# Peptides against a protein of PDB entry 5OK6, part 144

Target 1, 215 residues: chain A of PDB entry 5OK6
Amino acid sequence: ELPGLDSQWRQIENGESGRERPLRAGESWFLVEKHWYKQWEAYVQGGDQDSSTFPGCINNATLFQDEINWRLKEGLVEGEDYVLLPAAAWHYLVSWYGLEHGQPPIERKVIELPNIQKVEVYPVELLLVRHNDLGKSHTVQFSHTDSIGLVLRTARERFLVEPQEDTRLWAKNSEGSLDRLYDTHITVLDAALETGQLIIMETRKKDGTWPSAQL

## One batch from the design tools (peptide; made by RFdiffusion4, then SolubleMPNN)

Design b2_p24_8_s2 (from b2_p24_8, 11 letters changed)
Fold by OpenDDE base, seed 2:
Structure b2_p24_8_s2 (fold): chain B 215 residues (1-215), chain A 24 residues (1-24)
Amino acid sequence: as target 1 above (215 residues)
Amino acid sequence: DAGLLAEQLANSAPLEEQRKELFS
């Protein structure tokens, strides 16, 4: 059952727990398509629950570039294309109005950057490969705040690398050359890694030599 | 498919611009 219009507004827009609440690193926020949200605002501000301004179910279709992988369109702007809601507010709206059948929620995480928290709407998708088989890739999503060490560990896990095997990463740059990721303590952001970038995991040979040293 | 993903990304707005927008 839908709560009263004023109650809906307070629940969603409440500065302590609603849309205007402070961002906290690691928390989940959700995208809501802007037009739907504006329709909802008009509905609850209108004061008539029986009005023709009823927003219907949440429909984020216009935010997706595909309905297979449910990838977001690129270049979406907060406040123009979508509104960000904390998990509690999102779940309230979904419970009240429903979500369009078949659409997944657009969940994103708050990340900590130097001196600012942001909802990471576009995390980085990297193509992980082994040096000896560039044709077999694993696409893995990372935060910009994740370390290169995490990327390496993830690559090792995906390729079932034994603990005793020594590995290192290379990134294919825009010029088509390979940049070695020497420092595993820097972030994906610091390394300027981008979505779709090829990351090559090199495994050390049993003789103690690196395959790349022979290229 | 790495090729499909690369193609999808190539047809999208430059990632640098998105990164600038996200982190500016």
Scores: peptide ipSAE 0.018, ipTM 0.441, DockQ to the pose 0.053
Fold by OpenDDE base, seed 3:
Structure b2_p24_8_s2 (fold): chain B 215 residues (1-215), chain A 24 residues (1-24)
Amino acid sequence: as target 1 above (215 residues)
Amino acid sequence: DAGLLAEQLANSAPLEEQRKELFS
């Protein structure tokens, strides 16, 4: 059964535990389509449970560009296209109203940027390849806050690189040239890596030379 | 070898195509 309208409002909008609570790095937040949320607000603020303002089930359809992989549309804006709810609030709404059949929740993580916490709505998807076979790629998702070192470790793992093998990364830039990722301590954000970008893992030869040394 | 690397890099898809492939 639905809780009372005032109870719903307090549970979801309460500044301590609801929508307005502080972001904390590593926490899961969920996107809710803006129009649905506004309809819910109107419903609970109206004070009449029998009102025609009943929002129905949560429907995030307009946020998706792809109902196969459930990818978000590009360029969605918080407060315009969606609202962000902490996990507890999201789960309450889903339990009360349901989620549109077949739609997955849109879960995202809070990340820590230098001066702000943010829900990372668009993590970076990189195409990881080996220098000698670009036809065999692994698409891997990374946070903007992940280090290049993590990208390298991930690439090594995906390609089953032996621990004794030395590897390094190159990024193919928009001009088609290669930028070597020298500093593994910088973040994906600092390196300005973008979704769809080709990241080449170069493996050092047994003779101690790098394949790229003669480029 | 370096020649193979250069060839592979030259023949790779543009970033735009790579992005499109990720979202296809």
Scores: peptide ipSAE 0.020, ipTM 0.548, DockQ to the pose 0.536
Fold by OpenDDE base, seed 5:
Structure b2_p24_8_s2 (fold): chain B 215 residues (1-215), chain A 24 residues (1-24)
Amino acid sequence: as target 1 above (215 residues)
Amino acid sequence: DAGLLAEQLANSAPLEEQRKELFS
């Protein structure tokens, strides 16, 4: 049974636990397609539960670029294409109206940036390769707040690098040159790494030389 | 040559859109 319209509005729009609540790092938030949300607002503000303004089930179809991997379209803008709801509010709406059959929830995490908390709608997808086999890649998702050290560890794990093997990372830049990622303590954001960017893991040779030194 | 190695690799997706999302 649907709660009263005023109750629905209070649960979703309040500043303590609803849409307007402060962001906290590590929390899950969910995207809701903007037109659906506006329809819901109109419905609950109308005061008539039997109104033709009933929004139906949540349908985020327009936010997805594909229904295979359920990737978001690029360039979506908060307040224009979607709204963000905290987990509790999202779960209320889903329980009341349902979610379109087969669609996954669009869950994202709050990240801590130097001066602000933000819902990370677009985590970075990096293309990890080895210096000696560029044709074999692993696409791995990272937060902008993840360290280069984590990227390196992840690359080592994906390519089954032995603990005794020494490795380092290079990023292909927009000019087509390689930038060495010297500092493993900086973040993906600090390194200005972006989705689709090629990250090359170089493995030190047994003779103690680096392959890149011979280029 | 690190440059030659880089040229053999695919271009990244446009950086500008993701940056806009991060700082919008």
Scores: peptide ipSAE 0.015, ipTM 0.493, DockQ to the pose 0.153; fails the geometry check
Fold by OpenDDE base, seed 1:
Structure b2_p24_8_s2 (fold): chain B 215 residues (1-215), chain A 24 residues (1-24)
Amino acid sequence: as target 1 above (215 residues)
Amino acid sequence: DAGLLAEQLANSAPLEEQRKELFS
């Protein structure tokens, strides 16, 4: 059953737990298509539960590039294309109005940047490969705040690298050359890694030499 | 400004064009 319109408004827009609440790193937030949200606002502000302004089920279809992988369209802008809601508010709206059949929620994480918390709407997708088999890739999503060390560990795991094997990373840059990722403590952001970027994991030879040192 | 770059990266979708160039 839908709560009263004023109660809905207070629950979703309340500064303590609603849309305007402070961001906290690691929390989940959800995208809601802007037109749907505005329709909901008009409905609950109208004061008539039987109004023709009833928003219906949440429909984020216009935010998706495809309905197979459910990737977001590029270039979406907060406040123009979508609204961000904290998990609690999102779940309330879904419970009240439903989500369009078959659509997944658009869940994103709050990340801590040097001077601000932000919802990371577009995490980085890296293409992980081994130096000796560039044809076998793993696309893996990372936060901009994830360390290069995590990228390396993830690559090792995906390629089933044994613990005793020594590995290191290279990034293919925009010029087509390879940049060595020496510092594993810096973030994906600090390393300026971008979505679609090729990351090459080099494995040390049994003789203790690196394949790249022989090129 | 690292903050502005961070803002752009957090809210920018990878250019589909860059993906095509890397796989092409």
Scores: peptide ipSAE 0.016, ipTM 0.478, DockQ to the pose 0.035

Design b2_p24_8_s3 (from b2_p24_8, 12 letters changed)
Fold by OpenDDE base, seed 4:
Structure b2_p24_8_s3 (fold): chain B 215 residues (1-215), chain A 24 residues (1-24)
Amino acid sequence: as target 1 above (215 residues)
Amino acid sequence: DEGLLAQQLANSEPLEEERKKFFS
């Protein structure tokens, strides 16, 4: 059942638990398409539940570039294209109005950067490959705050590398050359890795030599 | 998700050069 309009407003816009609440690292937030949200605002502020301003089901279709993988369009801007809601607020809206059939929620995590918390709307999608088969890739999303060590572990897992095998990473840079990712403790952000960037996992030979050292 | 990035990879000429770097 839909709550009263004032109750809806308070639940969603409340500064303690709603849209304006402080960001906390690790929490889930959800994107809501801006026009729908503005329609909802107009509806609940209008004071008439039977108003023609009823927003209908949440529909984030315009935020997606595809309906197969449900990837977001590039260059979306908070406050212009979408509004961010805490999980509780999102779930309230979904329970009240529904979500467009077949459309997934757009869930994102709060990350902690050196000086600020933010909702990471665009995680970094890296293209992971092995040095000996560049044609077989795994696309994996990473947070900007994830370590290179995590990228390496993820690559090892995806390619079913045995624990005893030694591996290391290379990143293809904008100049087309390969940069060795020596420090596994730095973050994806610190390494300046970008979406679509090729990351090559090199596996050490049984003789103890590296393939790249024999060039 | 693999599709678009895989396509970008497939269209990148440097893959062959990079492959040669590991096998030469």
Scores: peptide ipSAE 0.018, ipTM 0.507, DockQ to the pose 0.057; fails the geometry check
Fold by OpenDDE base, seed 2:
Structure b2_p24_8_s3 (fold): chain B 215 residues (1-215), chain A 24 residues (1-24)
Amino acid sequence: as target 1 above (215 residues)
Amino acid sequence: DEGLLAQQLANSEPLEEERKKFFS
């Protein structure tokens, strides 16, 4: 059952617990398509529950580039294409209006950057490969706040590298050359890694030499 | 010496094409 229109407005737009609440690192927020949200605002502000302004079920279809992998379109802008809601507010709206059949929620995390909290709408998707088999990639998603050390550990896990094997990372840059990721303590953001970027894991040989040093 | 990896990567698809292939 739908609560009263004023109650809906207060629960969703409340500055302490609603849309305008402060961001906190690690919290889940959800994207809502802007046009639907504006229709909802008009409905609840109109004061008439029988109004033709009823928004219907939440439909984020225009935010997705595909309905197979449910990836977001690139270049979406907060306040123009979508609104961000905290988990509680999102769940209220879904319970009241429903979500389009088969459509997944768009959940994102708040990350801590230097001097700012941000909802990370676009995590970095990296193409992980081995130096000796560039044709076999693993696409893995990372936060901008994740360390290069985590990328390396993830690559080792995906390629089933034994603990005694020594490995290091290279990133293919926009010029097509390779940059060594020497410092594993810096973040994905600090290393300026981007979605679609090829990350190459090099494994040290049993003789103690690196494959890259042989030419 | 980055020669071996550089040579292997020179034969790889351009980054832009790779991005389209995996993320379009």
Scores: peptide ipSAE 0.022, ipTM 0.493, DockQ to the pose 0.404; fails the geometry check
Fold by OpenDDE base, seed 5:
Structure b2_p24_8_s3 (fold): chain B 215 residues (1-215), chain A 24 residues (1-24)
Amino acid sequence: as target 1 above (215 residues)
Amino acid sequence: DEGLLAQQLANSEPLEEERKKFFS
């Protein structure tokens, strides 16, 4: 059942639990397409429940590149293309109006950067490969705040590397050269890794030599 | 400075032979 229009407004727009609430690291927030949200605002502010301004189901179609992988379009801007709602507010809207059939929610996490919290709308998607088999890749999403160590562990897991095998990472840079990722404690952000970037996992040989050293 | 940190992680010298080994 739909709450009263004033109640809807207060639930979604309030500064404590709604759109204006402070960001907290690790929390889930959801994207709502801007035009739908503005239509909802107009509806609830209009004061007429039977108004022609009824927004209908939440429809985020314009935010997606395609309806297969449900990836976001590049370059979307908060406040222009979408609004961000905390999980509670999102779930209220979904319960009241529904979500367009077949569309997944656009869930994102709040991350902690050195001086600010932000919703990470675009996590980094890395292309993981082994040095000896570039034809087999794993595409994996990481937060900018994830460590290179996590990238390495994830690569090891995806390629079923045995615990006793020693591995290290290389990143293909924009110039086509390979940069070794020496410090595993630094973040993906600090390493300036980007979406679509090729990350090569090198496995140490049984003789203790590295394949890259025998060039 | 994120850019400086990235540079510290990267090999300062491009390894052309290494690139050939991995991508060729």
Scores: peptide ipSAE 0.044, ipTM 0.591, DockQ to the pose 0.039; fails the geometry check
Fold by OpenDDE base, seed 3:
Structure b2_p24_8_s3 (fold): chain B 215 residues (1-215), chain A 24 residues (1-24)
Amino acid sequence: as target 1 above (215 residues)
Amino acid sequence: DEGLLAQQLANSEPLEEERKKFFS
């Protein structure tokens, strides 16, 4: 059963637990299509449960670029295209109104950037390859706050690199040259890695030499 | 070309931002 309109408003908009609550790193937040949310606001603020302003089920269709992988459209803007809700608020709305059939929730994580907490709507998708087989890539999603070390570990795992094998990373830059990722402790953000960027994992030879050092 | 890649790798520098972080 739907709660009273005032109860809905307080639950979702309350700054302690609702939309306005502080962001906390690692927590899940959810995107809600802006027009639906505005319709819901109008409905609950109107004070009439029988109003024609009933928002219906949540439908985020306009936020997706595809219904296969359910990837978001590029360039979506908070407050214009979508509203962010904490998990609790999202689950309340879904329980009250439902979510469009077959449509997945748009879950994102709060990340801690140097000066701000932010919901990471667009994580970085990197193309991982080996230095000797550029034609075989693994596309992997990373947070901007993930370390280069995590990227390296992930690459090693995806390519089934044995623990005794030594590896290092290179990034293909916008000029088409390669930049070595020396510091594995810096973040994807600090390394300025971007979605679609090619990351090359170089594996050290058994003789202790690096393939790149041969030339 | 693997050879070209190797050459690029050999001559590559760290990213500017990485360098700043590494040497800071």
Scores: peptide ipSAE 0.019, ipTM 0.516, DockQ to the pose 0.068

Design b2_p24_8_s4 (from b2_p24_8, 14 letters changed)
Fold by OpenDDE base, seed 1:
Structure b2_p24_8_s4 (fold): chain B 215 residues (1-215), chain A 24 residues (1-24)
Amino acid sequence: as target 1 above (215 residues)
Amino acid sequence: EDGLLKQQLENSGPLEEERKKLFS
């Protein structure tokens, strides 16, 4: 059921509950392709429900680089390529207009940075490997606000490391050398980890020695 | 600033051949 045009505008654009509402850490927001959103704006502002400006179903196709993994194109810019909507507003639009068949929603989380909240459109994808089996990798998504400790715990879980085994992380840097991620309390952002970066989990030997220390 | 606490990380420097075998 499609509500009245003025009601739609108020519901989606209202600063208290709509597009302009305050960001809150941990909440989900959704990307809407800019041209579709502009078409919707024109439709609801036109005052004629039977107008040829009807936007049709939401179609974010131009935001995706592939239809297999549904990855976003790199370098998309808020306000130019897409609009961000809070979950409630997104769900209303999907309910009213539908979403293109087979196309997933583009859901992102609000993260808390030192001085601001923002929607994390591009979280960090790290390539996790073990020091003794570089041929088996796991690509895992992390927030920039996640700790190195979480990366380590995630690596341990993915590689089925037993609780009694001691592990630590190394990051391969742009120079091809390894930086040991010594401080597990800093964030992915603070450690300047980037998407596609190789993270090596080293496991301590049963004799108490580290493989890297014996070289 | 992004990477502000990167200085807290230990840098292993250039990889020795044996380290390259282990980690590369």
Scores: peptide ipSAE 0.015, ipTM 0.452, DockQ to the pose 0.039
Fold by OpenDDE base, seed 4:
Structure b2_p24_8_s4 (fold): chain B 215 residues (1-215), chain A 24 residues (1-24)
Amino acid sequence: as target 1 above (215 residues)
Amino acid sequence: EDGLLKQQLENSGPLEEERKKLFS
């Protein structure tokens, strides 16, 4: 059941629990297409529930670049293309107006950077490969705050590396050379890894030698 | 976003031509 217009406004825009609430690391926020949100604002501010300004179902179609994997378009800007809502506010809107059939919610996490919390709209998509088979890649999303150690563990898991096998990572840089990711404690952000970047997992040989150390 | 601790990422330099075959 749709609540009163004023109640809707308070639930969604309330500074304590709504759109303007403080970000907290690890919490889920959701994207809402800007035009729909503005239509909703106009509707609830208009004071007439029977108004022609009724926004209808939430439709984020314009934010997606594809309807198969439901990836976001690149270069979307908060406040211009979409609005961010806390999980509670999002769920209220969905319950009131519905979400376009078959369209998934656009859920994102709050991450903690050194000086700020932000909703990570664009996690880093890395192409993980093994050194001996560059043709078989696993595309995996990582947070900018994830450690290189997590990237390595994820690569090991995806390629079914046995626990006793020793592995290490290389990143292909913009110049086409390989940079060894020695420090596994730094983050994806700290290492300046970017979406689409090739990350190569090297597996140590049984004789204790590394393939890359051999001619 | 740019790396904050890029200095902690050690660059091994370009692989020698013979070793590049393992990664190309």
Scores: peptide ipSAE 0.017, ipTM 0.445, DockQ to the pose 0.036
Fold by OpenDDE base, seed 2:
Parts: structure tokens; C-alpha cells; sequence
Structure b2_p24_8_s4 (fold): chain B 215 residues (1-215), chain A 24 residues (1-24)
């Protein structure tokens, strides 16, 4: 059941608990397509529930690249293409208006950066490969705040590396050369890793030598 | 050491502009 228009406005736009609330690290926020949201605003601000301005169900179709993987389009801009809502506000809207059939919610996390919180709309997608089989990649999503150590652990897990095997990472840079990721304590952001970047896991040989040392 | 299979490596593209948008 739809609440009163003024109640809807207050719940969604309330500066303390709604759209304008402060970001907090670890919280979930959701993207809402801008055109739908503006239609909703017009509806609730109009003061007439019988108005032809009724927004219908939430439809984020224009935000997706495809309806198979439900990947977001690149280059989307907050306030132009979408609005960010905290989880509570999103769930209210979905309960009131519904979400387009088969369409997943677009959930994102607030991350903590030095002196700022942001909703991480675009986590980093890395292409993980082994040094001896570059043709077999695993695409894995990471936060900019994740450590290189987590990337390494994830690569080891995906390639079923045994605990006793020693491994290290290389990143392909824009010049086509390889940079060693020596410090596993720095973040993906600090290492300046980007979506689509190739990350090579090198495994130490049984003789104690590294494959790269032979090149 | 930096020459590990250099010619065989591929990159699907940069996210420089998006990264800047998110973190600037």
C-alpha cells in the first residue's frame, strides 16, 4: 500500500535518514535511474495521488550495459544518470512501486578513503592469470580499498594453488611492461590498478627459482 | 625480471577517467 505523498517525500528525502543522509563506511546504497526518480518527485510533490504523474515501477534498464550480466554502463554520473539512496529508502520505494520484473537492484558499498567516504559505484575488475597460461583468465571484482594481499589470496584460490606453493603478483602497465607488486599491504587504489588490467600470478619453481628470473 | 612474457600480455582497457570521477 502506498503511503501519503507527504509521508513518501519525508521518508525518502529526509536529510537524517533519507537520500541526504551522511555516508557511512560499509553501508549499502542503491542506484535509482534519474528519470524515474524525477517522475516520482513530481508525483509526490504534486499532492494528487490520482495524478497522471504516477511513476510506475522502478526501472533501471538504462543504467545497464546488458540484461545478461547486469553490468553498469561506464561513465554514469550521480545526479545526472542516477540517484543514490540508502538501503532503507530504496526498500521503501521498491515496496511501494515495485522493481521491473527480472531486474536486479544495483547495490553498492560506501568505502572509506583518506578523509572521505564515497559510494563505490565502480569497483575494480581485474583479469587474473597465471604466468604459464595467459589465455585462461579469471575476472574478479575488488574494492579500491582491498589490499594487494587480498588480490594475491584470491588469485591463489581461483587457481587452486597449494598452501606450500610460493606466489607473487605482477601488473601489466599501460606501456605494456610488467610492474612487480612487491608490497602486498597497499591497496588496489594505491597500486593504481584499473578495470581490465591484467594481473599475473607467478608461482615459484620447486627448485626455488622464479620463472621470471630465467627471462 | 620485468620482461615476464611481455609480448603475450593483454589489457582490456583503462579506467582512468572513471577512477578520477570516483576519487577526485
Amino acid sequence: as target 1 above (215 residues)
Amino acid sequence: EDGLLKQQLENSGPLEEERKKLFS
Scores: peptide ipSAE 0.026, ipTM 0.614, DockQ to the pose 0.149
Fold by OpenDDE base, seed 3:
Structure b2_p24_8_s4 (fold): chain B 215 residues (1-215), chain A 24 residues (1-24)
Amino acid sequence: as target 1 above (215 residues)
Amino acid sequence: EDGLLKQQLENSGPLEEERKKLFS
């Protein structure tokens, strides 16, 4: 059963636990399509449960670029295309109104950037390959706050690199050249890595030489 | 061969095509 309209408003919009709640790193937030949310606001603010302003089920269809992988459209803007809700608020709305059948929630994580907490709507998907087999790739999602070291460890894991093998990363840049990722302590953001970018893991030879050093 | 790694990898195609593959 739907709670009273005032109760809904307080639960979702309350700054302590609702939409205005401070962001906390690592927490899950959810995207809600802006028009639906505005319709909900109008409904609950109207004070009439029988109003024609009933928002119906949450439908984020316009935020998706595909219905297969449920990837978000590029360039979506908070406050224009969607509203962010903390997990608790999202779950309340879903319980009250439902989510469009078959449509997954759009869950994202709060990340801590140098000067701000932000919901990371667009994590970075990197294309990981080995230097000697460019035809076999692993697409892996990373946060902008993840270290290059994590990217390297992930690449090693995906390619089943043995612990004794030494590896390093190269990134293919927009100019088509390779930039070596020397510092493994910097973040994906600091390295300016982008979705779809090719990341090459080079493995050191048994003789102690690097394949790339022969150039 | 591994001796031409950098040069070979630089010819692997544009980033845009790589990006498109992630969404295909």
Scores: peptide ipSAE 0.022, ipTM 0.568, DockQ to the pose 0.475

